# Peptides against a protein of PDB entry 2Q3Z: the designs that were tried, part 35

Target 1, 272 residues: chain A of PDB entry 2Q3Z
Amino acid sequence: YVLTQQGFIYQGSAKFIKNIPWNFGQFEDGILDICLILLDVNPKFLKNAGRDCSRRSSPVYVGRVVSGMVNCNDDQGVLLGRWDNNYGDGVSPMSWIGSVDILRRWKNHGCQRVKYGQCWVFAAVACTVLRCLGIPTRVVTNYNSAHDQNSNLLIEYFRNEFGEIQGDKSEMIWNFHCWVESWMTRPDLQPGYEGWQALDPTPQEKSEGTYCCGPVPVRAIKEGDLSTKYDAPFVFAEVNADVVDWIQQDDGSVHKSINRSLIVGLKISTKS
Target 2, 254 residues: chain A of PDB entry 2Q3Z as posed
Amino acid sequence: YVLTQQGFIYQGSAKFIKNIPWNFGQFQDGILDICLILLDVNPKFLKNAGRDCSRRSSPVYVGRVGSGMVNCNDDQGVLLGRWDNNYGDGVSPMSWIGSVDILRRWKNHGCQRVKYGQCWVFAAVACTVLRCLGIPTRVVTNYNSAHDSNLLIEYFRNSEMIWNFHCWVESWMTRPDLQPGYEGWQALDPTPQEKSEGTYCCGPVPVRAIKEGDLSTKYDAPFVFAEVNADVVDWIQKSINRSLIVGLKISTKS

## One batch from the design tools (peptide; made by RFdiffusion4, then SolubleMPNN)

Design b1_p11_3_s3 (from b1_p11_3, 7 letters changed)
Fold by OpenDDE base, seed 1:
Structure b1_p11_3_s3 (fold): chain B 272 residues (1-272), chain A 11 residues (1-11)
Amino acid sequence: as target 1 above (272 residues)
Amino acid sequence: EHQVMPNDLER
């Protein structure tokens, strides 16, 4: 998980699983230096360099910083996300074949955001950076991945009495979503939460005011311990959210219907 | 040209 430089990222759908080859390239020339630059331009370093540097021995701290810095939201981060097929002023997310070119472009352009990324690109770059920093990390793909926006562990749709969806979908389920899992101890938590920790660098929701996510113990998610920092409810919802249809009647009455036709969450952890 | 997005929203 630290030594492997080439691997595969899973994509597609639960029914039609695809993969792409990816060059993580954590040992290629200059990549470690770029990862160090990433740390040195993070908001916490700029605010208090001594404090930030003193905390870099903690993979918990570093993981959280990296999850925030891989996206360009709120900081001088690496990637700008885009999902609307308008990539003419940059590089299509689908054209990337590895993390190295992305990181080099970022550094060579004065730490300007690279256009563009989507979930697997964010995850892959985060994986490269974390591996460079000595943190065992793998890319994870979750099929039928939920994005809970109101922290209620539900994906909610509003329907009229005829079953027609009303308005824009406020919440969403991706056919697939990618993030990373990193191996670390959790001295900041009760015993037993060492091991794989989920980190999500795709800018989906803010955590403590920054577009970052995790680390959260995979065990905590599995056991439903939503009090576990960081961001347990959000990550839990990605893999376990219920889909709810709110049926609105003309008389103003509302009833809840849980839709089990679409099951949220099928997580695949990569071996490399 | 319109390219099929590798990921999309379900439902």
Scores: peptide ipSAE 0.092, ipTM 0.760, DockQ to the pose 0.137; fails the geometry check
Fold by OpenDDE base, seed 5:
Structure b1_p11_3_s3 (fold): chain B 272 residues (1-272), chain A 11 residues (1-11)
Amino acid sequence: as target 1 above (272 residues)
Amino acid sequence: EHQVMPNDLER
């Protein structure tokens, strides 16, 4: 997981799994230096360099910092996300073939955000950075991945009597979503939560005021222990959210549609 | 603040 520089990222849908080749390139020239720059421009370092540096021995701390810094939200992070198919003023997320070019562009342009990324790009860059820092990391793809915005572990659709979705469609299920899992001990938690930890660098929700996610033990998610740091409910919902279709009638009555529950979550871990 | 991701949403 640390040594592999080339791999595949899984995309597509649960029914039609696709993959793309990706060059993680964690050992290419200058990449480690760029990863160190990433740490040195993070908000915690800028606020208190000594405190930040003293905590860099913790993969938990570093993982959380990297999760926040791979996206440019709230900081001088690496990537700007865009999903509207308007990429003319940058690089299409679909055109990237590796993390190295992205990281080099970021550095070479004075740590200005690179346009553009989507989930697999965020995940892949995070994977590269974490591997550079000696943290075993893999990219994970979850098909039918839920984005719970209100922390109720539900994806709720409101429909009118004609079955038309009402509202802003704020709650969403992605055909696929990518994040990373990193291997680390969790001395900050009770015994037994060492191992794979989920980290999500795609800017979806704020955690403690920053667009970051994790680390959270994969075991905690699997066992439904939502009290564990960090962001267990959110990550749990990505893989296990229940989909509820509400039918609202003209009289204001709301009924649950018994229709086919969209199965949330089909997680594939890369054996890289 | 929630970021809405418009594309590749399977309904």
Scores: peptide ipSAE 0.057, ipTM 0.745, DockQ to the pose 0.129
Fold by OpenDDE base, seed 3:
Structure b1_p11_3_s3 (fold): chain B 272 residues (1-272), chain A 11 residues (1-11)
Amino acid sequence: as target 1 above (272 residues)
Amino acid sequence: EHQVMPNDLER
């Protein structure tokens, strides 16, 4: 995982799985230096450099920092996300073929956010950075991936009596979503949670005030242990959320219906 | 292929 510079990222849909080649390029010239710059501009370093540096031996700490710094939300992070197909003032997320150009652009423009990324771009850059820092990391794709905004493990739609969605869809399901899994021990948790840890650098929800997610043990998610730090409920919902329709009738009554046509979660982990 | 979503995640 650490040694592989070229790989594939899975995309598309559950019914039509696609992949793209990606150059992670963690050993290319200057990339490690850029990763160190990323650490040196993170909010925790700026607040207390000595404390931040003292914690960089912890892959748990570093993983969480990287998750936050790959997106530009709340900090001098690498990528600005955009999903509205208006990319004329930057680079289309679909145009990227590797992490190296993104990281170099970020550094060369004074750590200004690079336009633009989507989930696989965020994940791929995070994967590169974590690998550079010696943390075994892989990109993961989850099809029909839920974004739970209110931490109830549900994707909720409000509908009228005709089944029409009312109001803005605050919660959503991605056709696919990408994040990373990193291999690390978890001395901060009870025994048994060593191994793959999920980290999500796409700015979906804030964790402790910052757009970051994880690390959370993949085992904890699999076993349904939502008490494990960090962000277990959110990551659990990405792969396991139930979809609920709230149907309002003319008399003001509301009927709860489980939407069985929308099945959340189909995770694919890369082998290299 | 772009990621299909109903809303923007940027907040």
Scores: peptide ipSAE 0.038, ipTM 0.739, DockQ to the pose 0.144; fails the geometry check
Fold by OpenDDE base, seed 4:
Structure b1_p11_3_s3 (fold): chain B 272 residues (1-272), chain A 11 residues (1-11)
Amino acid sequence: as target 1 above (272 residues)
Amino acid sequence: EHQVMPNDLER
């Protein structure tokens, strides 16, 4: 989880699992230096350098910073996310084969955001950075991954009387989503939450005003302890949201149905 | 919020 530079990232769907090779390259020349630059341009450093530096011994703190800085939302972060299949002014997310080129591009262009990333790219870059900083980290793929936007642990679809989805899908389930898990102690929590912590660098929701997510103990998610910082409800929903169909009838009545055919969450943790 | 490629919305 620290030493492996080459690995695989799982993609596709729950029914058709795919993988791509990825060069994490955490030990390649200059990558550690770039990771340190990433820390030095983070908003917390810019606000109070001394305080930021004093906290860099905490993998909890660093993990959260990295989660925010891998995306360029709200800061001088590494990657700009894009999902609309319009990548002509940058690099298609699907074309990346490793983190090294991304990080080098970012640094070499004055910490200008790299175009473009999607979930596995964000996750992979975060994995590289965290490994560089000595934090054991792995990429995780979750199939049928929910994006809960209103913090109710539900994915809600509105349907007409014929079962057809109506309006904008405000909430969504990804065929797959990637994030990272990092191994760390949690002295900021009650005992027992050491171990794997979920961190999500894909800019999906704001956490305390910043597009970042985690760290949250995987154990807390498994046990349903949604009070555990950080972002337990969101991460919980990614892997365990219920799908609700709101079926509107012609008479204006609404029927609530739990969609049991769509099971959220099938998590695969990488070993390499 | 997000459009999807190559990860897509589950339908």
Scores: peptide ipSAE 0.085, ipTM 0.769, DockQ to the pose 0.151

Design b1_p11_3_s4 (from b1_p11_3, 7 letters changed)
Fold by OpenDDE base, seed 2:
Structure b1_p11_3_s4 (fold): chain B 272 residues (1-272), chain A 11 residues (1-11)
Amino acid sequence: as target 1 above (272 residues)
Amino acid sequence: EHQDMPNNLEK
């Protein structure tokens, strides 16, 4: 999880699992220096350099910073996300074959955001950066991954009496979603939460005012301990959310229906 | 500043 520079990222759907090769390249020339630049341009460093540097010995702190800095939301981060198939003014997310080119482009253009990324690109770059910084990290793929936007652990759809979705589909289930898991101790938590920690660098929801997510113990998610920092409810929902249909009838009444045809979550942890 | 959010399109 530190030494491997080439690996695979799982994609596709639960029924049709695919993978792509990826060059993480954490040991390639100049990559560590770029990772250090990433730390030196983060908002916390700019606010108080001494405090930020003093906390870089904490994988918890660094993981959270990296989660925020891999996306360009809120800061001089690495990647701009885009999902609308309009990539002509940049590089298609599907064209990337490794993290090295992305990081080099970012640095060489004065820390200007790289266009474009999607979840696996965000995750892969985060994986590279964290490995460079000595944190054991792997990419994780979750099929039928939920994006809960209102922190109720539900994916909610509003439908008319004919079953047609009404309004904008704000909450969604990804065919697949990628994030990373990093190995670290958690001295900031109760005993027992050392080990794999989930971090999600894809800009989905704000955490403490910044588009970042985690670290949260994988154990906490498994056991349903939603009080555990950081962002346990959101990560829990990604893999465990229930789907609810709100059906409006002709008389104006609204009925709640559990959608059992949509099952959230099927997580695959990579070995490389 | 542009905010990038997930949408309902497939990745």
Scores: peptide ipSAE 0.029, ipTM 0.703, DockQ to the pose 0.109
Fold by OpenDDE base, seed 4:
Structure b1_p11_3_s4 (fold): chain B 272 residues (1-272), chain A 11 residues (1-11)
Amino acid sequence: as target 1 above (272 residues)
Amino acid sequence: EHQDMPNNLEK
């Protein structure tokens, strides 16, 4: 989880799992230096350099910083996300084959955001950075991954009497979503939460005002301890959200139905 | 190639 530079990222769907090769390249020339630059341009460093530097010995702190800095939301982060198939002014997310080129582009252009990323790109870059910084990290793919926007652990669809979805789908289920898990102790938590921690660098929701997510103990998610920092409810929802259909009738009545046909979450962790 | 489902995330 630290030494391997080549790996695979799982994609596709639960029914049709795919993978792509990925060069993490954490030991390639200059990559560590770029990771250090990433830390030196983070908002916390800019606000208070001494405080930020004093906390860099904490993988919890660093993990959270990296989660935020891999995306360019709110900061001078690495990647700009885009999902609308309009990539003409950059690089298609599907074109990347490794983290090294992305990081080098970012640094070489004065820490200008790289266009473009999607979940696996964010995750892969985060994985590279965290590995560079000595934090054992793996990419995780979750199929039928929920994006809960209102922190109710539900994905809600509004349907008419004919079952047709009405309005904008604010909440959604990804065919797949990628994030990372990093191995660390959690001295900031009660004993027992050491081990794999989920971190999500894809800018889905804000955490404490910044587009970042985690670290949260995988154990906490498994046990349903949603009080555990950071962002346990969101990560829990990614893998466990229930789907609710609100069926609206012409008479104004609303029927709530739990959609049992769609099971949220099928997580696959990488071994390399 | 396949991609993530379109969404309205801030860009």
Scores: peptide ipSAE 0.032, ipTM 0.736, DockQ to the pose 0.139
Fold by OpenDDE base, seed 3:
Structure b1_p11_3_s4 (fold): chain B 272 residues (1-272), chain A 11 residues (1-11)
Amino acid sequence: as target 1 above (272 residues)
Amino acid sequence: EHQDMPNNLEK
């Protein structure tokens, strides 16, 4: 989880699991230096360098910073996400074969955001950075992964009487989604939450004003402890959200229906 | 392959 530089990232769908090879390259020349630059351009460092540096011994703190800095939202982060198949002004997310080229491009262009990434690219880069910083980290894939936007642990669809979705389908379920899990102690929490911590660098929702997510104990998610920092409800929803259809009738009545055809969550953890 | 999503993420 720290020493392996080459691995696989799982993609596809629950029915058709695929994988791609990925070069994490955490020990390649200059990569550690780039990771340190990433820390040195983060908003917390820019605001108070001394305070930021004093906290870099905490994998909890560093993990949260990295989660925010891998995406370019709100800061000088590494990657710009795009999902509309219009990648002509950059590099297709599907073209990347490793983290090294991405990080080098970012640094070499003055910490300008790299176009483009999707979830596995975000996750893989985060994995590289965290490994460089000495934090055991693995990429995780979750099939049928929910994106809860209103923190109610539901994916809600509004439908007319004919079952047709009305308006923008704001909340969504990914065919697959990737994030990372990092091994760390949690002295900031009650005992028992040491171990794997989920971190999600894909800019899905803001946490404390920044597009970042975690770390949150995997154990807390499994046990349903949604009070656990950071972002337990969001991560919980990714793997456990219920899908609800709100069916509107002409008379103004609304019927709530649980959509059992859409089952959220099938997590695969990598072994390398 | 890529992620299949019904909507774009907010940025």
Scores: peptide ipSAE 0.039, ipTM 0.771, DockQ to the pose 0.144; fails the geometry check
Fold by OpenDDE base, seed 5:
Structure b1_p11_3_s4 (fold): chain B 272 residues (1-272), chain A 11 residues (1-11)
Amino acid sequence: as target 1 above (272 residues)
Amino acid sequence: EHQDMPNNLEK
């Protein structure tokens, strides 16, 4: 989880699992230096360098910083996300074969955001960075991954009487979503939450004002301890949210659809 | 190409 530089990232769907080879390349020339630059351009460092540096011994702190800095939202982060198939002014997310080229491009262009990433690209880059910093990390793929935007642990679809979905589908289920899990102690929590911690660098929801997510103990998610920092409800929903279809009639009445529920969550952890 | 798109599962 620290030494392996070549691996696979799982993609596709729950029924048709696919994978791509990925070069994490955490030990390639200059990559560690780029990871250190990433830390040195983070908003917390820019605000108070001494305080930021004093906290870099904490993998909890560093993990949270990295989750925020892998995306370019809010900061000088690495990747700009795009999902609309319009990649002509950059690089298609599907064309990347490793983290090294992305990180080098970012650094070589003055820490300007790289176009473009999607979830597995964000996760893979985060994995590389965290491994460079000595934090055991793996990429995780979750099929039928929910994006809960209102923290109610539900993915809700509203339909009219004809079954047509209303609105813009703000809450959604990804065919797959990738994030990372990092191994660390949690001295900031009660005993028992050491081990794998989920971190999500894909900009989905703000956490404490920044597009970042985690670390949250995988154990907390498994046991349903949603009070555990950071972002337990959101991560829990990614793997456990219930799907509810609402049918609204013209008279304003609302009824739950009796259709079969979609199954949220099928998590696969990589071995490398 | 494997895009991170909303699922197309039937409801």
Scores: peptide ipSAE 0.030, ipTM 0.703, DockQ to the pose 0.141

Design b1_p11_4_s1 (from b1_p11_4, 7 letters changed)
Fold by OpenDDE base, seed 3:
Structure b1_p11_4_s1 (fold): chain B 272 residues (1-272), chain A 11 residues (1-11)
Amino acid sequence: as target 1 above (272 residues)
Amino acid sequence: EETVPVYAVPP
C-alpha cells in the first residue's frame, strides 16, 4: 500500500466491471517534493504555517488536507473536475495513465490547476500523495454511488404525475465513484476506529466549508455510526442511501415512494 | 427503469 507504484483502478458498472492500469509513481523523481509543495500551499499553512506544520505528524490532519488539495476548489489544488465531455482546452480525464504527469504539470505551471479530472483521477492522485507522505493508501471503487446533497441519507427525485423528473438539481447516483482509504490510528475518536479511513478528494460537497471529505473510519460506515468525524453521513450515503421518489398527484398531493429498482453501493477495495 | 448518471470512463 506504500511500496506499490503500479496498480489498477476499477471502473465501469456493477454489471460490467472494468479496470485500468495506473502508475502511482510515488517514488519517481521529484514527486515527494511536489507533495511537500502541495502541503505548503494549502490554506491552513498560508494562514498559520507553524500550526499547520506542527500537525503534519497526524495522518488524520494530513489526510484531510490532501483530500482538499487534490481538487482545486477553494485553493491552489491540483485538479479541476469536468464531466461534460468538453476537454478541448486541457487533457481528457480518460487520457491519464498515472499520477506523475499530473503532479508535475501542476508544479511546473506554478501550482495552477490541471485540466481535467474525474473521480478516479482525483482518487489516484490522492493515493500517490498520501503514499509519498508515508500513509498506506488504496483506491476504492463504489458502484452505484450516491451523491447526497442535503445530508438526509436519501437520494430524492421529484416527479410529476407522469413520473417525469422535475427540477434541475436532482441528486445523483453515479455508475461508479472512486475515493481512497488510508490506514491510520484515530486518537481523536473512541477506541476501535483505527484502520482503514475513507477520504474523498472529488469535489462533491463541502466539509466544514471546504471541498474535502474524511477521514472517516470504514468501521463507522459499516456499523452506521454517523456521528463519527469526518463526514460519516455523506460517505455512508454514498454506499447505503435509499432512493425516494416524491410523486405529485393530479390533486396536488405528494406521495412518497421507495424506489427499489435502484440499489446504492457496491464497494470494491484494491488489494495493493 | 430509472437511468443512472454516468461518469465518463476509458473505453
Scores: peptide ipSAE 0.045, ipTM 0.692, DockQ to the pose 0.355
Fold by OpenDDE base, seed 2:
Structure b1_p11_4_s1 (fold): chain B 272 residues (1-272), chain A 11 residues (1-11)
Amino acid sequence: as target 1 above (272 residues)
Amino acid sequence: EETVPVYAVPP
């Protein structure tokens, strides 16, 4: 989880699982230096360098910083996400074969955001950075992954009497989503939550005002302890959300229906 | 045959 530089990232769908090879390259020349630059341009360092540096011994703190800095939202982060299939002014997310080129491009262009990333790209870069910093990390793929935007642990669709979706599809289920899990102790929590911690660098929701997610103990998610910092409800929903259809009738009545055809969550953790 | 795209998309 620290020494392996090459691996696979799982993609596709639950019915059609795919994978791609990925070069994490955490030991390649200059990559550690780039990771240190990433830390030195983070908002917390810019606000108070002494405080930020004093906290870099905490994998909890560093993990949260990296989660925020891998995306360029709110800061001088590494990657700009794009999902509309218009990548002509950059590099298609599907074209990347490793983290090294991305990190080098970011640094060489004055920490300008790299175009473009999607979930597996964000996760892979985060994995590289965390490994460089000595934190055991693996990429995780979750099929039928829910994006809960209002923290109610539901994916809600509004439908007319004919079943047609009405309004904006703000909440969605991804065919797959990738994030990382990092191994660390959690002295900031009650005993028993040491081990794998979920971190999500894809800019989906803000956590304490920044597009970042985690670390949250995998155990807490498994046991349904949603009070555990950070972002337990969001991560829980990614793997466990229920789908609800709100069906509006012509008379103005609304019927709540549980959509049992959509099963959220099928997590695959890499062994490398 | 539903070609599942490699990239992440909503269902």
Scores: peptide ipSAE 0.067, ipTM 0.715, DockQ to the pose 0.222
Fold by OpenDDE base, seed 1:
Structure b1_p11_4_s1 (fold): chain B 272 residues (1-272), chain A 11 residues (1-11)
Amino acid sequence: as target 1 above (272 residues)
Amino acid sequence: EETVPVYAVPP
């Protein structure tokens, strides 16, 4: 996982899987230096350089920093997300073919945010950075991926008595979503949670005040241990959330109905 | 066959 520089990222839908080739390029000239710059401009370094540097031996710490710094939310991070198909003032997320160009653009423009990214772009850049830093990392694609905004492990839709959706959908299910998994020990947790850790650099929800996510043991998610840091409920919901329809009646009563037509989660972990 | 967009969107 550390040595592979070229691979594929899975996209599309569960029934119609697509993929794109991607150049992670973690060993290309100057990329390691850019990754180090990324660490040196993170908010924790700016606040206390000595403390930040002393913690860089921890892949848990570094992983969390990288998940926050790959997006430009809250900091001088790498990518600005955009999903409205209006990319005229930048580069379409669909145009990228590798992490190298993105990272070089970021650095060469004084660490200004690169326009634009979506989930697989965020994940791929994070994968490159983590690999550069010696952390075994792979891109993961989850089909029918849920975004839970209120931490109740549900995707909730409000409907009238006729089944019509009321208002805007605050919570959503992506056709696919990408994040990364990194291999590391978890000395900060109880024994048994070493191995693959989920990290999500796409800015979806804040964790401890910053748009970052993880690391959280994949094992904890699988076993439903939502007490483990970091962000277990959110990651759990991405792959396991139930869809609930709140049916509103004319009298103001609300009926809860489980929508079984929408099944959340089909995770594919890349082998390269 | 269904046309599936490359970019991530809600179904």
Scores: peptide ipSAE 0.059, ipTM 0.711, DockQ to the pose 0.228
Fold by OpenDDE base, seed 4:
Structure b1_p11_4_s1 (fold): chain B 272 residues (1-272), chain A 11 residues (1-11)
Amino acid sequence: as target 1 above (272 residues)
Amino acid sequence: EETVPVYAVPP
């Protein structure tokens, strides 16, 4: 999980799983230096360099910093996300074949955000950075991945009497979503939560004011321990949310329906 | 069979 430089990232849908080759390239020339620059431009370092540096021995701390810095939201992070198919002023997320080019572009342009990324790009870059920093990390793909915006562990759709979705569809289910899992001890938690920790660098929700996510023990997610830091409810919802349809009738009445046709979560972990 | 996009999309 540290030594592998080339691997595959799973994409597509639950019914039609695809994959792409990806060059993580954590040992390529200059990549470690770029990862160190990433740490040195993070908001916590800029606020208090001594405190930030003193905490870099903690993979928990570093993992959380990296999850925030891989996206450019709130900081001088690496990637700008875009999902509207308007990529003319940058690089299409679908065009990337590895993390190295992205990181080099970021550094070479004065730590200016690279256009553009989507979930697997964010995850892959995070994977590269974490591996560079000696943290065993793998990319994870979750099919039918929920994005819960109100922390109720539900994806809620509002529908008219004809079943047509109304509103802006703020909550959604991705056909797939990628994040990373990193192996670390959790001395900041009760015993038993060492092992794989989920980290999500895609800017979906803010955690403590910053677009970052995790680390949260995979065990906590499996056991439903939503009190476990960091961001357990959000990650739990990604893999376990229920879908609820609120159907409005002509008379103004609302019917609640559990949509069992939409099963959230099918996680695939990689070995490379 | 369905043609599924490679990139992540909402439902």
Scores: peptide ipSAE 0.051, ipTM 0.707, DockQ to the pose 0.220

